# Peptides against a protein of PDB entry 1IK9: the designs that were tried, part 105

Target 1, 211 residues: chain A of PDB entry 1IK9
Amino acid sequence: MERKISRIHLVSEPSITHFLQVSWEKTLESGFVITLTDGHSAWTGTVSESEISQEADDMAMEKGKYVGELRKALLSGAGPADVYTFNFSKESCYFFFEKNLKDVSFRLGSFNLEKVENPAEVIRELICYCLDTIAENQAKNEHLQKENERLLRDWNDVQGRFEKCVSAKEALETDLYKRFILVLNEKKTKIRSLHNKLLNAAQEREKDIKQ
Target 2, 207 residues: chain A of PDB entry 1IK9 as posed
Amino acid sequence: MERKISRIHLVSEPSITHFLQVSWEKTLESGFVITLTDGHSAWTGTVSESEISQEADDMAMEKGKYVGELRKALLSADVYTFNFSKESAYFFFEKNLKDVSFRLGSFNLEKVENPAEVIRELIAYALDTIAENQAKNEHLQKENERLLRDWNDVQGRFEKAVSAKEALETDLYKRFILVLNEKKTKIRSLHNKLLNAAQEREKDIKQ
Target 3, 195 residues: chain B of PDB entry 1IK9 as posed
Amino acid sequence: MERKISRIHLVSEPSITHFLQVSWEKTLESGFVITLTDGHSAWTGTVSESEISQEADDMAMEKGKYVGELRKALLSVYTFNFSKESAYFFFEKNLKDVSFRLGSFNLEKVENPAEVIRELIAYALDTIAENQAKNEHLQKENERLLRDWNDVQGRFEKAVSAKEALETDLYKRFILVLNEKKTKIRSLHNKLLNA

## One batch from the design tools (peptide; made by RFdiffusion4, then SolubleMPNN)

Design b2_p16_4_s1 (from b2_p16_4, 11 letters changed)
Fold by OpenDDE base, seed 3:
Structure b2_p16_4_s1 (fold): chain B 211 residues (1-211), chain C 211 residues (1-211), chain A 16 residues (1-16)
Amino acid sequence: as target 1 above (211 residues)
Amino acid sequence: as target 1 above (211 residues)
Amino acid sequence: SSREKVRKKELEEAKK
């Protein structure tokens, strides 16, 4: 089961922050449980998949688009100010919300809620869920931080090995060329020496013919 | 200001989860505000630095050790089960907690609380703080996740460059040796050819002298 | 490595 708690302001009680809890299975489209609280009283209602489909049809809206609007209104919390307006009557237990556009406001949905007999249980469970979520997120943050530090070390290690490899490649090339030049120069010197011996032998033969 | 909310169980009401909020400036040693709630009622008290020092002295405990025990009791929430026992009288508004050791339990501290007139405000503010903390932790998680993904890409890139550098170093050495052997063999062939010319010239000179 | 020994031997034979 997935859950989202959001802060909302009611048109009737704009000075009192209310909390809207939505709970659903896998997808909001399949239906959800909605709970409203002011920290003293709580109200709950269940919205079925059939009701969501009917509301979409009544609005002449494609179901996926309608569910997308429900998700923005009910799960995003206070989205950008003034886009969604929430209304609730404690007397009728009727909850409805509107989408405000520049030139038109329209009702996006409505729910009949029921007053919870023991609101303290709902409030305690809501606080427990928040504390559990905080603990889970803290553990995840600590894990991600440790992994980040590990990855940074691993990156520094391979970077240092790479730089050493580049330098070692250049050093290898330089060393090989120097060694090769020395051996080639020895062979060139031997070639020159042999040529000079041939020239001297030819000059001696020319002297022996000239008696 | 720092804050921690913890779940506790009261000895008098073990079936009802209570919430213990502690708020302090920089260090718990400098004093703190404590708030207890059951989701319906709330009680608050202020503990001064002087009271913390006096309680440490009365216990004949070093202040830093005492504050360390307070931190474990009041900020860790339900630590390992049964180490800390919490007691509260709604009638006297007297809150006290004990540390349970194998063979001895002792009172760690006590506070006089006052019943809050509007508990709904305290509960709403507590829920707001939880929701803010969730939002902050989510944003931090998303940031750390993106950074980890970046570091992993950067590691893969440098690792791939390092492997290419290793292979290129080996290829360079192989190529340089092959090229050098070719040039060296040409020089050896020239040396052999020049030696043969010297031997032939010597044989011709020996024929000319025998004539 | 065995490869380095072979290359070193080839270079020494090429010196001869």
Scores: peptide ipSAE 0.027, ipTM 0.835, DockQ to the pose 0.003
Fold by OpenDDE base, seed 5:
Structure b2_p16_4_s1 (fold): chain B 211 residues (1-211), chain C 211 residues (1-211), chain A 16 residues (1-16)
Amino acid sequence: as target 1 above (211 residues)
Amino acid sequence: as target 1 above (211 residues)
Amino acid sequence: SSREKVRKKELEEAKK
């Protein structure tokens, strides 16, 4: 089961923060349980897949698009406060919400809720879920932080090896060229010396023939 | 102000999860506000720095060690459930807690609380704090995840450059040696050819003298 | 690189 808790403000009670809990299995489309609380009283209702389909049809909206709007309204938490308006009558237990656009407002959905007999259990379970979620998110944060520190060390290590490899490549090229030039110059000097010896021997032979 | 909410079980009401909120400024040693709730009623008390000092003295415990034990008891959340025992009388509003060791249990602290007139406000504010903490932790998780993905990309990029640099260094060495050997062999062949020409010229000169 | 061009020239001069 998936669960989301959001803060909402009711048009009838704008000074009192209410909490909207939505619980569902795999997809919000399959139906959901909605719970409203003011920290003292709680109200719960179950919305079926058939009711969601009927509301989409009544709105002349494609079901996937309608479920997408429900998800934005009911699961966004503190979304941009001005886009969705929530209404609830404690007397009739009727909950409805509207989407506000620039030039038009329209009802997005409506649910009959039932007053919970023991609201303290619902509130305790809600707080428990929040505390569990905090603990899980803290554990994820600590894990991600340790992974970040590991990745940064690994990056620094390979960066340092890369810089050493670049420098070593340049040094190798420089050293090899210097050594090769030295050996080649020695061989050139030997070739020049041998050519001079050949020229001298030819000049001496020409002198010996001329007596 | 720092704040921690923990789940506790009271010895008198082991089936009902209670929530212990502690609020303090900078250090728990400077005093704190303690709030207990069962999701229906709430009780609050203020503990001063002087009271903390007096309790440490009464326990014959060094203040820093005592505050360290208070922090473990009051801020650990679901610590190992068996180490601390919490007691509260709703009639007397007296809260006390014990540290359980293998062979001894001792009272760690005790506070007089006052029943809150509007517990719904305390509960709403507590849920608000939990939801804000969840949102903040989610934002931190998303940030750390993006940083992890960045660091992993950067690591892969430099690793790939490093591997290319290693291969390029080996290829450079191999290519330079091959080129050098070719040129060196050409120079060696020229030296051998010049030596043979010198030997032939010397042999011809020796024939001309004998003739 | 400019350095590679210089070294290549030095090697070609050493070949002559």
Scores: peptide ipSAE 0.029, ipTM 0.842, DockQ to the pose 0.003
Fold by OpenDDE base, seed 4:
Structure b2_p16_4_s1 (fold): chain B 211 residues (1-211), chain C 211 residues (1-211), chain A 16 residues (1-16)
Amino acid sequence: as target 1 above (211 residues)
Amino acid sequence: as target 1 above (211 residues)
Amino acid sequence: SSREKVRKKELEEAKK
């Protein structure tokens, strides 16, 4: 089972933060349990897949699009953009919500809730879930942090090896060129020496022919 | 202000999870606010630095060690090891907790709480804090995940550059040696040719003298 | 490396 708890403000009680818990199996489309609380009272309702389908049909909306709107309305908390307005009557236990667009507002869904006899148990379970989620997220954060530190060390190690490789390449090139120039200059000197010996031998032969 | 919410079980109500909120500024040693709730009622007390010092003195415990025990008792939730036992009287609003060791249990601290007139507000604020903490931890997780993915990409990039540098170093060395051998062999051939010319010139001169 | 030794030897033979 998946669940999401969100803060909402009811039109009837805008000064009191309410909490909307939605619980579902795999997908919201298959149905969900909705729980509303003000920290004192709680109300719960079950919404079936058939009810979701009927609401989509009544709205003349494609079911996947409707479920997408339900997900935004019920799981994101009323974002600061007032796109969704939540209404609840404690007397009738009727919950409905509207989507507010620039030129039109329309009812997105309505649910009959039932007042929970023991709201404290529901509230305690909700707090337990929040604390479990915090602990799980903290453990994930610590794991990701350790992995980040590992990856950073590994990056620094490879970077240092890369820089050493670059420097070693430049040093190798410089050393090889220096060695090659030395050997080539020795061979050039030997060639010049041999040419001079040939010139001298030719001059001596020309002298010997001239007696 | 820092705070921690923990689940505790009271000796008087072991079947009902209670929530212990502790709020403090910088360090627990400077004092804290303790809030207890069962999801219906709430109780709050303020513990001063002087009260913490007095409790440490009464226990003949070094203050830093005592604060260390308070931190374990009040901030970790009663871990499954039953090291800390929590007691609360709803009638007297007296809260006390014990440390259970193998051979001895002793009272670690005691606080007078006051019943909150509007427990729903305290419970709503507590849930709000949990939801804020969840959102903050989720944002941290997403950030750390993105950073992990970045560091992994950067590591792969540097690793690939390093491998290319190694290969380029080997290729450079091979190319330079090949080029050098070619030039050197040309110079050797020229030296051999010049030596042969010198030998021939000497042989011709020796023939001219015999003639 | 064995390759460096071979290349050094080739260089020394080329000096010769």
Scores: peptide ipSAE 0.028, ipTM 0.839, DockQ to the pose 0.003
Fold by OpenDDE base, seed 1:
Structure b2_p16_4_s1 (fold): chain B 211 residues (1-211), chain C 211 residues (1-211), chain A 16 residues (1-16)
Amino acid sequence: as target 1 above (211 residues)
Amino acid sequence: as target 1 above (211 residues)
Amino acid sequence: SSREKVRKKELEEAKK
């Protein structure tokens, strides 16, 4: 079961933060449980897949688009743009929410809720879920932080090896060229020496022919 | 202000999860606000630095050690080992907690709480804090995950460059040696040719002298 | 490395 808790403001009680919990299995489209609380009272309703389908049809909206709007309304909380307005009557236990567009607001959905007999249990469970989620997220954060520190160390180690490899390549090239030039110069000197010996031998032979 | 919320079990109501909130400035030693709730009622007390000092003295415990025990008791929640036992009387509003050692349990601290007139406000604020903490931790998790992915990419890139550098170093060395051997062999062949010309010139001169 | 030793030997033989 997936769960999302969001803070909402009710039109009837705008100064009192309410909490909207939505719980569902796999997909919101399959139905969900909605729970509203003000920290003293709680109200719960179950919305079936058939009700979701009927509301989509009544709105003449494609079901996937409608579920997409439900997800935005019910799971994101009131975004900073007040795009969704929430209404609840404690007397009728009727919950409805509207999407506020630039020129027109329209009802996006409505649910009949039931007052919970033991609201303290619902509130405690909600707080427990929040505390569990905090603990899980903290453990994940600590794990990711340790991994990031490891990856950064590993990156620095490879970077340092890479820089050493570049320097070693340049040093190798320089050393090999120096050695090559030395040997080449020795061979060139030997060739020049042998050429001079040949020239001298030819000159001596020309002297011997000329008596 | 720092805050920690933990789940606790009261000896008087072991089946009902209670929530213990501790709020403090910088260090727990400077004093703290304790809030207890069962999701219906709330009780709050302020513990001063002087009270903490007095309790440490009454226990004949070094203050830093005492504050260390308070931190474990009040901020960790009941760890799985039930090392800390929490007691609260709703009638007297007296809260006390014990440290359970193998052979002896002793009172670690006690506080007079006051019943909150509007518990719903305290509960709403507590839930708001939990939801804010969840959102902050989620944002941190997403950031750390993106950094992790970046660091992993950067590591792979440098690793690939390093491997290419190693291969390029080996290839360079091989190429330079091949070129060197070719040029050296050409020079050796030229030296051998010049030596043969010198030998022939010497033999011809020896023939001309014998003639 | 072993490869460096081989190449050094080849260079010495090529010097000869």
Scores: peptide ipSAE 0.030, ipTM 0.839, DockQ to the pose 0.003

Design b2_p16_4_s2 (from b2_p16_4, 10 letters changed)
Fold by OpenDDE base, seed 1:
Structure b2_p16_4_s2 (fold): chain B 211 residues (1-211), chain C 211 residues (1-211), chain A 16 residues (1-16)
Amino acid sequence: as target 1 above (211 residues)
Amino acid sequence: as target 1 above (211 residues)
Amino acid sequence: SSAEKVRKEELEEALK
């Protein structure tokens, strides 16, 4: 089961933060349980897949698009854009929400809720879920932080090895060229010496022929 | 202000999860606000630095050690070790907690709380804090995950460059040696040819002198 | 490396 708790403001009680819990198994499309609380009272309702389909049909909206709007309305909390307005009557237990566009507002959905007999239990369970979520997220954060530190160490190690490899390559190239030049110069000097000996021998032979 | 919410079980109401909120500015030693709730009622008290010091003195415990025990008791939640037991009388509004050691239990602290007139407001604020903490931790998780992915990419890039540098170093060495051997062999062949010409010239001169 | 040692020996032999 997946769960999302959002802060909402009811049009009827704008000064009192309400909490909207939505709970579902795999997809919101398959139905969900909705719970509303003001920290004193709680109201719960179950929305079936058939009700979701019926509301989509009544709106003449494609089901996937409708479920997409439900997800934005019910799972996001009213972001600062006031795009979704929530209404609830404590007397009728009727919950409905509207999408406000620039030039048109339309009802996105409506649900009958039932007042919970023991709201304290629902509130305690909601707080428990929040605390569990905090603990899980903290553990994930600590794990990710340790992995970041590991990856940074590993990066620094490879970077240092890479820099040493570059320097070693340049040093090797320089050393090999210096050694090669020395040996080539020795061989060139020997070749020059042998050529001079050949020239001298030819000149002496020309002197010996000339007596 | 820092805040910690913990689940606790009261000895008087072991079937009902209670929530213990502790709020403080910088250090627990400077005093704190404690709030207890069962999801229906709330009780709040302020614990001063002087009360903390007095409780430490009454226990004949060094203040830093006492505050360390307070931190474990009040901020950790009762971990699975039942090391800390919590007691609360709704009638007297007296909250006290004990440390259970193997052979001895002792009272670690006690506070008078006051029943909150509007518990729903305290509960709503507590839920708001939990939701804010979840959102902040989610944002941190997403950031750390993106940093992990960045660091992994950077590591793979440097690793690939390092492997290329190693291969390029080996290839450079091999190429330089091959080229040098070729040039050296050419020079050796020229030296041998010049020596043969010198030997032939010497033999011809010896023939001309015998002539 | 062992490969560097072998190549160094080959160079010394070629120099000879």
Scores: peptide ipSAE 0.026, ipTM 0.841, DockQ to the pose 0.003
Fold by OpenDDE base, seed 5:
Structure b2_p16_4_s2 (fold): chain B 211 residues (1-211), chain C 211 residues (1-211), chain A 16 residues (1-16)
Amino acid sequence: as target 1 above (211 residues)
Amino acid sequence: as target 1 above (211 residues)
Amino acid sequence: SSAEKVRKEELEEALK
């Protein structure tokens, strides 16, 4: 079961933060359980897949688009842009919410909720879920931090090896060329010396033929 | 102000999860506010630095060690090892907790709490703090995930450059040696050819002198 | 490396 808790403000009680819990199996389209609390009282309703389909049909909205709007309204909380307005009557237990666009507001959905007999149990379970989620997220954070530190060390090690490889390549090339030039110059000097000896020998022969 | 919420079980109500909130400024030693709730009622007490010092003295415990035990008891929740037992009387509003060692249990501290007039406000604020903490931890986790993905890409890039540098160094050395050997062999062949010409010229001169 | 040593020996022999 998936669960999301969000804070909402009711139009009837704008100074009192309420909490909206939605619980569902795999997809919100298959239906969900909605729970509202003010920290003292709680109200719960079950919304079926058939009710979601009927509401989409009544709105003349494609079901996937409608469920997409439900997800934004009910799972995101009131985003900072007041895009979703929530209404609840504690007397009738009627909950409804609207999408506010620039020039048009329209009802997105409505639910009949039932007052929970033992709200303290619902509130305790909600707090437990929050504390469990905090602990899980802290453990993930600590794991990601350790992996981050590992990856940074590994990056620095490979970077240092790469820089050494570049420098070693340049040094190798420079050293090889210097050594090769020295040896080639020795061979060139020997070739010149042998050529001079051949020229001298030829000049001496020309002198001996001329008596 | 720092805050920690933990779940505890009271000896008097072992089936009902309670929540213990501790709030303090910088250090727990300077005093703290303790809040207990069962999701319906709430109780609050303030513990001063002087009370902490007095309790440490009464226990004949060094203050830093005592505060260390308070931190483990009050901020960690009942760890899975039942090392800390919590007691609360809703009638007297007397809260006390014990440290359970293998053969010895001793009272670690006691507080007089006051019943909160509006527990719903305390519960709402507690849930808000949990939701804020979840959101902050999610944002940190998303940031760390992105950094880990960045560092992994950067590591793979440098690793690939390093492997190319190693291969290029080996290829360079091999190519330079091959080219040098070829040029050197040409020079050696020229030296041998010039030596043979010198030997032939010397032999011809010896023939001409004998004629 | 052993390969560097062999190449150095081949170069020294080629120098000779």
Scores: peptide ipSAE 0.026, ipTM 0.841, DockQ to the pose 0.003
Fold by OpenDDE base, seed 4:
Structure b2_p16_4_s2 (fold): chain B 211 residues (1-211), chain C 211 residues (1-211), chain A 16 residues (1-16)
Amino acid sequence: as target 1 above (211 residues)
Amino acid sequence: as target 1 above (211 residues)
Amino acid sequence: SSAEKVRKEELEEALK
């Protein structure tokens, strides 16, 4: 079962933070259990897939869009946007919430809740879930941090090898060109020397023909 | 102020998970506030630096070692090791805990708590802290995940550049040596040709002298 | 690179 706990403010009790827990199997569309608590009392209700479908139909809203709005309202937590207003009567155990737009507010959903006989068990279980979630998230954070540090080391190692490769390529090119120029100049000098010897031999032969 | 919430089991109520909150400034050694709750009732006490020092002295334990044991007992949560046993009397509001070793158990500390008049506020604040911690840890996890994905991309990019640099170095070396050999062979051929022309000129001159 | 091109030109001139 998946679960999300959110803070909400009730219109009836705006000074007291309430906690809205929603629990569901795979998708919110299949139905969910909703639990409300003020840290002393708790109220729970089950919302079926049929009730979700009926509320969507009553609103003339496509079911996937309606479930999308439910997900935003019930799972987002108290975001700063007063886009969703929550109402609960402790007397009637009737929970309803509205979507507030610029020029129009409309009821998005309503649920009958039941007062929990032992709210302390619900509160303890809620705190346990929070602590387990914290521990899991901390373990994941530590793992990701260690991976991050590993990846950063691996990056630095490859970067250092790359820089050495670049420098080695430039050094190799420079050395090869220097050696090449040296050998070429030696061979050019030898060719010039041999050409001069041939010219001298030809001039001497022309002198010998001229007696 | 730093805070840690842990699950504990009281010897008096082993079937009911209790939550132990410890809050402190910078170090546990400077004193702390301890809060105990069962999800319905809450009890709070303040432990001063002087009380911590006195308990360490009474135990004939070095203060840093004692604070180290307090940190393990009070901040570790319910690890599976029954190394620490917690006791609380709701009547006397007396909280004490023991360290259980193989052959000996000893009292590690004791605190007088006070029953909180409005436990719901303490419980709501505790749940708020848990939800805030979850949100912070989730944001950190998402950040670390994005950083890991970035570092992995950056590593792959540098690795690909490095492989290209290695291949380019080998290609450069091969090309330069091929060019060098070609030019050297041309110059060697020219030198040999000029030497043969010199030898032929000398032989012709020797024939002309015999003629 | 511009430096590689210059070195190549210097080499071609040295070959001449």
Scores: peptide ipSAE 0.026, ipTM 0.843, DockQ to the pose 0.004
Fold by OpenDDE base, seed 2:
Formats: sequence, C-alpha cells, structure tokens
Structure b2_p16_4_s2 (fold): chain B 211 residues (1-211), chain C 211 residues (1-211), chain A 16 residues (1-16)
Amino acid sequence: as target 1 above (211 residues)
Amino acid sequence: as target 1 above (211 residues)
Amino acid sequence: SSAEKVRKEELEEALK
C-alpha cells in the first residue's frame, strides 16, 4: 500500500489546516482510502475502482486523464497555485473538490466520508507514518551523501591519474626525441668522418699517379 | 529554532504511542520546550538552561555529558534498545524519564508539563512540521540523486579520457620506436657501405704497390 | 614494465 498525506484548506474552515491522507494499492486507479483530519476529528471513506471509472464516465473524461487529475488534487495538496479547492461538510460528511482554471471551475470529485470513532488512533498512525517517512528519507539522504563522497574521491583519483598520464606522454615524447637526436648525430658524425677518409684516400692516389 | 519529534511509549499507557516534541535554540543546553501528545491531548513544558544545569549538578554529572544523555533520551525516541523509559501522569502532568542500564536504572530528568487548551492546534502544527520536513528531505534527496548522476557522468568522461591517454601513450611509443629503427638502419647501412668502399680502396692501393 | 625494459635493451642492442 502506498500513502500520501497532504495539507489542505477547506473552504468552510480556511483558518484550520486540514490533512488529507490517501492510501492506495500500486495505482490510484485501483481505488483508494481517503482520510481527512483537523488534528481533533477524522473522517474516512473508501473509493473503489468502479466509482473512479463511473466519475470519469460522468465527467466524459478519459480515465487516465481523470486519475491524473485526482493524483494532482489529492496527493499534492493544493500546491501554491490554488488550482484545487476543497469543501467538506462535517454535518453531511460530504467531501468534494473542484479544479479552478482561469475561466472554468468544475467539480473534480466527491466522496461521502464517515466520522472516525477514535480519531486519536488515526492521528497517531498518521504521525507515525510521517516519522517513518522522515527516517527513511534521512537514511536515503545519508546513503546518497556517502555515495556522492565516494564518487567524488573516485573522480579525483582518475583525474589525478589522467593528469599524470598526460604529463608522462609529453615527457616520453620529449625523452624519445632527445635520445633519437643524440644517436642520429653520432651516426651523422661517423658518416662525415668516413666520407672525409674516402676523400683523403682519393687525393693521395691522385698524388701517387702524378711522378 | 530546531525541533525533533519522536515516538515514545509511556509506562502508564504502553499500548498508545505518544509523541515527544522537543524544540530548542542551537543547542539543547540552552533550554528547550517539550511537548507530549497522544493524538488527542497535548502537554507542554519549558525547560531552562538553569534547570538543565541544576539537574546536571543534582546528578553530579558533567553538564556536557548530561546534555548528551538528554539528547539521546528526548531526541532519538526510545530507540530499539529500550535504554530509556518514559513516565507521565496525566493527573499531575509530571513527566519523567529513566535510563535503564544492565545493572542500574536512574532518573535522567523530570518535567512539569501543562495541559494544552487547544491540542488540535499543537497536533496540526506538529503534522505540518512533519510534512515540511518530508518535503525538504525529498528535495535534498532529488538534488543528491541528480548530483550523483552528474558525478557518475563526470567519472565516466575522465575514465574514458584516461583510457584514451594510456592507449595514445603506448601508440606514441610504438610509432616513435618504429620510425627511429627505420632511420637508424638507413644510417647503419650507409656506414657499412662507406666502410666497404674504404676497404676496397685500401686493397687496390696494396695491389698498385706490389705491381 | 618488463616489456619496456626488453624494448629498451633491444633498442640499445640495435644501436650498438
């Protein structure tokens, strides 16, 4: 089961933050349980897949699009854009929510909720879930932080090896050329010396023929 | 102000999860506000730096050590080790907690709390804080995940450049040696040719003298 | 590496 808690403001009680809990199995499309609380009272309702399908049909909306709107309304809280307005009557236990667009307001859905007999239990469980979620997210953060520190070390190690490889390549090229020039110059000197010896031998022969 | 919420079990009500909120400025040593709730009722007390100092003195404990024990007891929840036992009387509003060691149980601290007139407001604020903390931690997780992905890309880029540098170094060395050997062999062949010409010239001179 | 040493030795021998 997945769960999301969001804060909402009811049109009837805008001064009191309410909390909307939605719980579902894998996908919101398969139905969900909705819980509303003000921190003193709680109300719960179950919405089936058939009810979601019926509401989508009644709205003449494609089911996937409708579920996408439900997800935005029920799982995100109102968000900063006041795109969704929530209404609840404590007397009728009727909850409904509207999508407010610039030129169009429409009812996105409605649920009959039942007042919870023991709201303290629901509130405690809700707080427990929040604390568990905090702990899980903290553990993930600590893990990701350690992994980032590892990756940064590994990057520095490879970077340092790369820089050494670049420098070693340049040094190798320079050293090989220096050694090559030395040996070439020795061989050139030997060739010049041998040519001079041949020239001298030829000049001596020409002197011996001229007597 | 810093805040920590933890779940605790009271000895008097072990079946009902209670929540202990502690709020403080920078350090717990400077004093704190404690709030206890069962999701229906709430109780609050303020503990001053002077009270913390007095309790440390009364326990004959070094203040930093005492504050360290307070932090473990009040900010961690009981933890899995049942090292801390919490007691609260709803009648007297007296809260006390004990540290349980293998051979020693001792009272670590005690607070007089006052029953909150509007517990729903305290509970709503507590849930809001939990939801805000979840949102902040989620944003940190998403940031760390993106940074992790960046660092992994950067590592792969440097690793690929390093491997190319290694291969390029080996290729450079091989190419330079091949070129060097070619030129050396040409020079060696020229030296051998010149030596042979010198030997032939010397042999011809020796024939001319014997003639 | 041993291979670099061998190549250096072969080069020195080829230089001789």
Scores: peptide ipSAE 0.024, ipTM 0.841, DockQ to the pose 0.003; fails the geometry check

